# Peptides against a protein of PDB entry 3T6J: the designs that were tried, part 207

Target 1, 375 residues: chain A of PDB entry 3T6J
Amino acid sequence: PIVESYIGFIESYRDPFGSRGEFEGFVAVVNKAMSAKFERLVASAEQLLKELPWPPTFEKDKFLTPDFTSLDVLTFAGSGIPAGINIPNYDDLRQTEGFKNVSLGNVLAVAYATQREKLTFLEEDDKDLYILWKGPSFDVQVGLHELLGHGSGKLFVQDEKGAFNFDQETVINPETGEQIQSWYRSGETWDSKFSTIASSYEECRAESVGLYLCLHPQVLEIFGFEGADAEDVIYVNWLNMVRAGLLALEFYTPEAFNWRQAHMQARFVILRVLLEAGEGLVTITPTTGSDGRPDARVRLDRSKIRSVGKPALERFLRRLQVLKSTGDVAGGRALYEGYATVTDAPPECFLTLRDTVLLRKESRKLIVQPNTRLE
Target 2, 372 residues: chain A of PDB entry 3T6J as posed
Amino acid sequence: PIVESYIGFIESYRDPFGSRGEFEGFVAVVNKAMSAKFERLVASAEQLLKELPWPPTFEKDKFLTPDFTSLDVLTFAGSGIPAGINIPNYDDLRQTEGFKNVSLGNVLAVAYREKLTFLEEDDKDLYILWKGPSFDVQVGLHALLGHGSGKLFVQDEKGAFNFDQETVINPETGEQIQSWYRSGETWDSKFSTIASSYEECRAESVGLYLCLHPQVLEIFGFEGADAEDVIYVNWLNMVRAGLLALEFYTPEAFNWRQAHMQARFVILRVLLEAGEGLVTITPTTGSDGRPDARVRLDRSKIRSVGKPALERFLRRLQVLKSTGDVAGGRALYEGYATVTDAPPECFLTLRDTVLLRKESRKLIVQPNTRLE

## One batch from the design tools (peptide; made by RFdiffusion4, then SolubleMPNN)

Design b2_p21_4_s3 (from b2_p21_4, 10 letters changed)
Fold by OpenDDE base, seed 2:
Structure b2_p21_4_s3 (fold): chain B 375 residues (1-375), chain A 21 residues (1-21)
Amino acid sequence: as target 1 above (375 residues)
Amino acid sequence: PVLTDEVASVVEESDAPSVRA
């Protein structure tokens, strides 16, 4: 068996300023069969990067072929085990030296073990489809999120010698139509500039990349989905994200006006973006459960994913990238915190929905370390 | 990295206490 491991101060999600890494580590075994899909994704990565909704000038100048492997985790030490990883967590190194991606396959498998009777906030007609495709759709999402999400985009930098990594005279900001007016100076990083929103913002960008690119037939083909199966995978991936945005409210603290989990905040932001798109794309309906207590249902109109959802996400994702590339903290914070704001304003009444989410919350699941053997 | 909904409940940021008693 091929064994992979890492250890150190890696992820900064527990740092309010997004800079100090938490000590973590894992030991895992390579799943060769599942890794083959991700290898095919890597082979298409350079082409798929061109499908992202920003000019080539906002993408890495040179594609550096990354490593991507599916892993079965044996042990994990840290605050929480992820489903996927992209390292290093430094954008400058990602764009100049390269990066590695992993999918934690058996972690994903645990997430698939949802009992139908316990599945909250979905219409009955969606439950079986959701259960069937949650796993496969999440494989797609993780692959895209890590490889083409975290692995995409360029930071505009002026180095210590005053040289720019972009042509100041010719590169145009697609949002403003003007030349680039801001960039990262020597010593400035993504985390140092965007600070309190850096982690969640980046996760939001990566999740958005996943949703956006999962619509591409080539992506689905790489993962072995065609025809109706491909469309179902797309639908469930988007449905899962919308549902996750509702579930995210558990991690908001109204009294402090803050979020306690970066990924969930990101998913809530995406929900807000898709709700803003309107046209019946996403509907959250308060209901009454069989127990007579508050409940809710999330509906996603499958027929509007490409016509309504994709354009909305495209615009939003481009905005995220442009603001990130230019180091525009003021603009980025205004955009992101705007969507991350939780109020009780109609029609959504998110604070009321939060009470419903908390009421319907299931017991926290524990992931138990597996056994291994040589055969 | 990506966190599943199930795992996200374990990973909380330090700036806010858990509301889960």
Scores: peptide ipSAE 0.200, ipTM 0.712, DockQ to the pose 0.054; fails the geometry check
Fold by OpenDDE base, seed 4:
Structure b2_p21_4_s3 (fold): chain B 375 residues (1-375), chain A 21 residues (1-21)
Amino acid sequence: as target 1 above (375 residues)
Amino acid sequence: PVLTDEVASVVEESDAPSVRA
């Protein structure tokens, strides 16, 4: 078997300032069969990058074909086991040297273990579809999230010699219509500049890329979905995200006004964006469970994903990227923290919903490392 | 990277314990 491993201070999610990496390491075996889907995605990556809602001037100057491999993890040393990884985490290296993506296939398989009777916050009519397509849709989401999410976008930089990596005279900010007014100076990084919001913001961008691009027929085709199946995968992917946004409230601490998990915060932000889009796209309805206690249902109108959801996400995602590229911390923080704010304001009453989420919280799954052998 | 909802709870604990298996 082909063995892959990495070790180092890699992920900074547990640093409140997003800068200090946690020591992480894994040993994994390449899953050749599953890697084939991701290789097909890589083959389309350059084209798909052009579908993202920002000008080429905000994308990497040169497309560097990344590696993308599906891995079955044998050993994982770290606080959280990801379903996918994009490395390196340094944006400057990503755009100048390239990057590698991995899908942790056997970790994804754990996510498939959903029991219908325990599935919370979905309409009964959606449960079977959700169970059927959660896994496959998540494969799509992970692939897009890593390759085209974390693997996309450019930071505008002025180096120590005063040279810019963009043409100051010709590059236009698509949000303002003006020339670029801010950038990263020598020594400034995404994490150092955006600090407390950097990790969650970037995850939000990557998740948004996944939702946005999963609407592209070519993406679904790459993963082997066509016709009604493709539409169901899209629906479940979006449904999973909006549900995750509700579940995210578990990781918010009201008394401290803080989030404890970057990905969940990101998913809540996306939920807020899609709720703001209105027009009946997303509805969260408080209900009463069979036990007579509070419950809730998330509804996503699949017929409005493209007409309402996509444009809303497009605008939001473009703003995320523009603010990231230009190093506009003030604007980025205002945007992101605005959507990340949790209040009890109607109609959503998120703090009240949080109580419901906590009430319906299921036990945490224990992940056990596998074994392997030669036959 | 992507953390599933199943794994997210492993990284950080919520403010309340789980109430069901």
Scores: peptide ipSAE 0.207, ipTM 0.779, DockQ to the pose 0.052
Fold by OpenDDE base, seed 5:
Structure b2_p21_4_s3 (fold): chain B 375 residues (1-375), chain A 21 residues (1-21)
Amino acid sequence: as target 1 above (375 residues)
Amino acid sequence: PVLTDEVASVVEESDAPSVRA
């Protein structure tokens, strides 16, 4: 078997300022079969990057072919094991040197164990479809999230010598129609500038890229889905995201007005974006469970994903990228914190929904080390 | 990185204990 490992101060999600890495390490074995799918995605990456909703001037100047490998984790040391990883976590290095992507396949498999009777917050008509396609749709989402999410976009930089990595005279901000007015100076990084929102903001951008690009037929084809299956994978991927946005409320602390999990905060933000789109795309309905206690249902209108959802996500995703590229912390914070705000205002009443989410919370799962054997 | 809903529940505890049996 091919063994891969990494170790060091890597992920900054536990740092309130998003800068200091937590010591983490893993040892894993390469899954060759699943890696082949991600390699096909890599082969199309340069083309797919052009489908993202920002001008080429906001994308990397030169495409650098990354690695993408599916791994079965044998040992993991850290606060939490992810389903996918993109490294390094330094945008400057990603931009100039490239990056590596991994999917932790056996971590993804944990999600496949969801029983129908335990599946919360979905309409009954969606449960079977959700169970069937949750795994495959998540493979698509993880691949896009890592490779084309974290792996996309350019930071505008003025180096220590005063040189810019963009043409100040010709590059136009697509949101304002004006020339670029802000950038990263020497010593400034994504994390140092955006600080408390950096991790969640970037995860939100990456998740949004996944949802946006999963609508592309070529992406679904790469993963082996065509026709009705492709549409079902798209639907379940989007449905999973809006459901996750509701589940995210578990990780919000009202009395402190803070989020304790960056990915969940990101998913809540996406939910808010899609709710704002209106037109019946997403509906969250408080209900009463069979136990007589509060419950809720999330509904996503499949027929409105492309007509309503995609344009809303496109605009939002472009704004995220433009604000990131230009180092506009004030604008970025205003945008992101606006969508990340949790109140009990109608019609959603998110704080009330949070109580429902907590009420329906399952017992904490444990992920344990697997064994290996000779067959 | 990406965390699934299941993994997120493993990583950190919420403000309230699990009620669901």
Scores: peptide ipSAE 0.206, ipTM 0.772, DockQ to the pose 0.051
Fold by OpenDDE base, seed 1:
Structure b2_p21_4_s3 (fold): chain B 375 residues (1-375), chain A 21 residues (1-21)
Amino acid sequence: as target 1 above (375 residues)
Amino acid sequence: PVLTDEVASVVEESDAPSVRA
């Protein structure tokens, strides 16, 4: 077997300011079959980057071919085991030296094990599709999230000598129509500037990239999906995201007005964006469960993903990137915290929905170290 | 990185008791 490992202070999600890494390590075995799909994605990465909804001036000046490998993790030491990883977590290094992506395939496989009778917040008509395609759709999402989410975008920088990595005269902010008015100064990083929202904001950007690009036929083809299957994978990927946005409320602490999990906060933000798009794209309906207690259903109109969802996500994703590139913390915080705010305002009544989510909370899954053998 | 909803619960768990097994 091909063995991969890493160790060190890697992820900063446990730092409220997003700067200090948590000690983490894993040992994993390469899954060659799944790795082949990700290699095809890598081969298309340069082209797919051009499909992202920002000008080339907001993308990396030079494409650096990354690695992407699917791994079956044997051991993972840390506060939590991810489904995918993009490293290093330094934007400057990602832009100048490159990066590596991994998908922890067996972690995803564990996540796929959902019993129909325990699946919450979905319409009955969606449950079978969701169960069938959750795994495959998440493979797509992880690939896009890591490679083209975290692996995309440029930071505008003025170095210590006063030189800019962009042409101040010609580069136009697509949101304002004006020249670039802000940038990162020497020593400033994404995490240092955006601080408390940096991790979640970046995850939101990456998740949004996944949803946005999964609509591209080439992406689905790379993963081996065509026709109705491709459409089902797209549908389930989007459905999973909006459901996750509801589930995310578990990780919000109303008393402290804070989020305890960056990815779930990001998913809630995406849910809010898609709800704001309106037109019946996403509907959350409070219901009564068979036990007579509060429940809820999330419905996603498949027919409106491209017509309503994609444009909304496009605009949002572009705004995320532009604000990130320009180091516009004020604008970025206003945008992101606006969508991340949890109130009980109608029509959604998210605080009430949170009570429902908590009421329907499933037992925590225990992930244990696997064993491997020769056959 | 990406965390599933299942994995998210491992990283950070709500203080609310689980209702479903």
Scores: peptide ipSAE 0.202, ipTM 0.756, DockQ to the pose 0.051

Design b2_p21_4_s4 (from b2_p21_4, 11 letters changed)
Fold by OpenDDE base, seed 1:
Structure b2_p21_4_s4 (fold): chain B 375 residues (1-375), chain A 21 residues (1-21)
Amino acid sequence: as target 1 above (375 residues)
Amino acid sequence: PVLTDEVASVVELSDAPSVRG
């Protein structure tokens, strides 16, 4: 077997300011079959980057071919086991030196083991599709999230000598129609500048990239989905995201007005974006469970994903990237925190929904180290 | 990185040590 490992102070999610990395390490075995799909994705990465909703001037000047491998984790040391990883976490290094992506396949497999009777917040007619395609759709999402999410975008920088990595005279901000008014100065990083929102904001961008690009036929083809299957994968991927946005409320602390998990906050933000799009794309309906206690249902109109969802996500994703590229912390914070705000305002009444989510939450899943044997 | 909803509960900021206090 081919063995992969990494170790070090890697992820900063345990730092409220996104600066200090937590010590983490893993040992894993390469899943060759799944890795082949990700290699095909890598082969298309340069082209797919052009499909992202920002001008080339906001994308990397030079494409650097990354590695992407699917891994079955044997041992993982850390506070949490991710489904996917993109390293390094330094944007400057990602764009100048390159990066590596991994999908932790067996972690995903564990997550996919959902029993129908325990599946919350979905309509009955969606449950079977969700169970069937959750795994495959999340493979797509992880691949896009890591490779083209975290692996995309350019930071505008003025170096210590005063030189810019962009043409100040010709580069136009697509949101304002004006020249670039802000950038990163020497020594400034994404995390240092955006601080408390940096991790969640970046995860939101990456998740949005996944949803946006999973609509591209080439992506689905790479993962082996065609026709009705491809459409079901898209539907379930988007459905999973909006459901996750509701589930995310568990990780919000109303008393402190803060989020305890960056990815879940990101997913809530995406839910808010898609709800704002309106037109019946996403509907959250409070219900009463069989036990007589509060419940809820999330419905996604699949026929409106492309017509309503995609344009909304496109605009949002472009804004995320532009604000990131220009180092516009004020604008970025205003945008992101606006969508991340949890109130009990109608029609959603998210604080009330949070109570429902908490009521319906399942016991925490425990992942135990597997044994591998040669047969 | 990506965390599933099942794994997200393991990584929480509430358990993070104080930084930049």
Scores: peptide ipSAE 0.149, ipTM 0.679, DockQ to the pose 0.055
Fold by OpenDDE base, seed 2:
Structure b2_p21_4_s4 (fold): chain B 375 residues (1-375), chain A 21 residues (1-21)
Amino acid sequence: as target 1 above (375 residues)
Amino acid sequence: PVLTDEVASVVELSDAPSVRG
């Protein structure tokens, strides 16, 4: 078997300032059968990058073909087991040296195990579809998130010699219509500049890329979905995201006005973006459960994903990228923290919904390492 | 990386990999 591993101080999600990595490591085996779709995705990556909603000047100058492999985890040491990984976690290195992507296939498989009777916050009519397509849709999301999310975009940099990696005279900021007015100086990094929001912001960008590009027929074809199946995968992917945005409230601490999980914060932000789009795209309805206690239902109008959802996400995603590329911390923080703010303001009443989420949450999950055998 | 509420901390034994030598 082909064995892959990594070890070290890799992920900085547990650092409030996004700088210090936690110790992490894994050993995994390559799943060749499951890797084929990701290889096809890599083959299309250069073309798909052009579909992202920013000018080529905000994308990498040269596409560097990455590796992408599906892995079955044998053992994992860390605070949490991811479904996908993109490394290294340095934008400059991703831009100039390349990167590697992995999907942790057997971790993703756990997502299939949700029991219908335990599935919260969905309409009954959506539950079977959700259960059927959650796994496949998540494969799509993870692939896009890692490869074309984390693997996309350019940082504007002035190096130690004063040279720019962009043409100051010709590159135009698509949001302002002006020349580029800010960039990363020598020694400045994404994490050092954006600090407390860096991790969540980047995850939000990557998740948004996934939702945005999963609408592309070529992407679904790569993963083996066509026709009605492709549309169902899209629907469930978007539905999963908006549901995740609600579930995310568990990880918000009102008393401290902070988030305890970067991905969950990101998903809440996306939910807010899609709610802001309006037009009945997303609806969260408080209900009463069979036990007489508070409950809620999330509804996503399938027919409005492309007409309402995509444009809203496009605008938001472009803003995220432009602010990231230009190192505009003030603008980026204003945008992101605005959407990440949790209040009890109507109509959503998110703090009240949080109580519902907490009431309906599952028991604490523990890390369980799998067995392995030789055949 | 991508983390989910459902998969972030659990790998079930039923999903254990089969390794071919």
Scores: peptide ipSAE 0.085, ipTM 0.618, DockQ to the pose 0.070
Fold by OpenDDE base, seed 4:
Structure b2_p21_4_s4 (fold): chain B 375 residues (1-375), chain A 21 residues (1-21)
Amino acid sequence: as target 1 above (375 residues)
Amino acid sequence: PVLTDEVASVVELSDAPSVRG
């Protein structure tokens, strides 16, 4: 078998300032069969990048064809096992040297098994559809998240010699209509500059890319979905995200006004964006469970994903990218922390909903690492 | 970076007394 491994101080999620990496390592076997879909996605990546809601001047100057492999993990040493990985984590290296993507296939498979009776916060009519398509929608989301999420966008940089990696005279900020007014100076990085919000902000951008691009017919076709199946995969992917945004409240600590998990914070932000879009796209309804205790239901109107959801996400995602590219920490922090704020203000009453989420919390699954043998 | 799925996302990444706050 083809074996892949890596070790080192790689992911900085556990650093409050987003800078210091946690030691991580894995050993995995390449799953050739499962890699095929991701290779097809790679083949379309250059074109799909153009579908993202920012001008080419905010995208990487040169498309560098990345590697994308599905891996069956044998050993994973770290605080958490991801569903996918995009490396390196340095944006400057990504845009000049390229990057690699992996999907942790057997990790994803663990999430596929959902018991209907334990599935929280969904409308009864959505449960069977959710169970059916959660796995496939995850494959789509992971591929897009890694390849076209983390793998997209450009940082504007002035190097140590004073040279810019963009034309100051011609590049226009699509949000302001003006020339670029800020950038990264020599020695500044995404993590060093955006610090406490860097990890979650980037995850939010990547998740948003996944939701946005999963609406593209070519993406669904690459993953083998057409017609009604494609629409169901889209619906479940979006539904899963808005549900995740509610579940995310578990990882908010009200007394400290902070988040304990970057991806969950990101998912809550996306929920807030889609709620702000209004027009009945997303509805969270407090209910009473069969046990007489608080419960809740998340409803996503599938007929409004393209008409209401996509435009809202487009605007938000463009803002994320523009602020990231220009190194506008003040603007980026204001935007992101604004959506990441958790209060008990009506109509959502998120702090009250958090109590419900905690009440309905399910036990964490244990990941048992496999082995392999020669037969 | 990484995508954290349903299982992986349960990891607390900041110093907190408990999952409940």
Scores: peptide ipSAE 0.123, ipTM 0.653, DockQ to the pose 0.050
Fold by OpenDDE base, seed 5:
Structure b2_p21_4_s4 (fold): chain B 375 residues (1-375), chain A 21 residues (1-21)
Amino acid sequence: as target 1 above (375 residues)
Amino acid sequence: PVLTDEVASVVELSDAPSVRG
């Protein structure tokens, strides 16, 4: 087998300021079959980047072809095992040197082994479809999230010599219609500037890219889906995200007004964005379970994904990118924390819903070192 | 950055994937 390993101080999710890396290491084997799909995605990446909702001036000046492989993890040392990875975590290096993407395939396989009777917060009509397509849809989401999410966007920088990596006279901020008024200075990084929201904000951007681009037929074709199957994969991907946004409430600590998991916070933010879009796109309904205790149902209207969801996500995603590119911490924090706030305000009553989520919480999965065999 | 898994039910040990050599 082809063996890969990553070792070092890599991920900063446990740092409240998003800067200090936790020591992490894994050893994995390349899954050739799944890697082939990601290679096809890489081959289309330059074209797909143009579909993102920001002008070329906010995208990388030159496309750098990244690596993307699917890995089956043999050993993982760290506080939590991920489903996908994009490294390095330094935007300057991503822009100038490139990056590598990996999907941890066997982690994904374990994560989505859910029994129908235990599947929470979905309408009965959606459960079978969800079970059927959650795996494939998540493969799509991971690929887009890593490659075109984390792998997209430009940071405006003034270097130590005072030179800009953008034309100050001609580049226009698409949100304001004006020239660029802020940027990263020498020594400033994404994490150093955005600090406490940096990790979750970036994950939110990446997840949003996944939802947005999964609507493109070419993406679905790369993963082998056409016609009705493609539409079902799209639907389940979006449904999974809005459900995840509800599940995310487990990781909010009301007493401290903070989040304990960056990705879950990101997913909650996306849920809030899609709820704000209105028009019946997303509905969360408190219910009573068969046990007589509180429950809830999330409903996504598939017919409104393109007409309502996509435009809402487009606007939000563009704002995320513009604020990131310009190093506008004040604007970025205001936007992100606004959507990340959890109150008990009607109609959603999120704090009440959190109680329901906690009540319906299932036992956590235990990831164990897998067997290896020749077949 | 990394993408974490979603909250889900407990999986049986028999459902754990093996790695091909």
Scores: peptide ipSAE 0.085, ipTM 0.588, DockQ to the pose 0.053; fails the geometry check

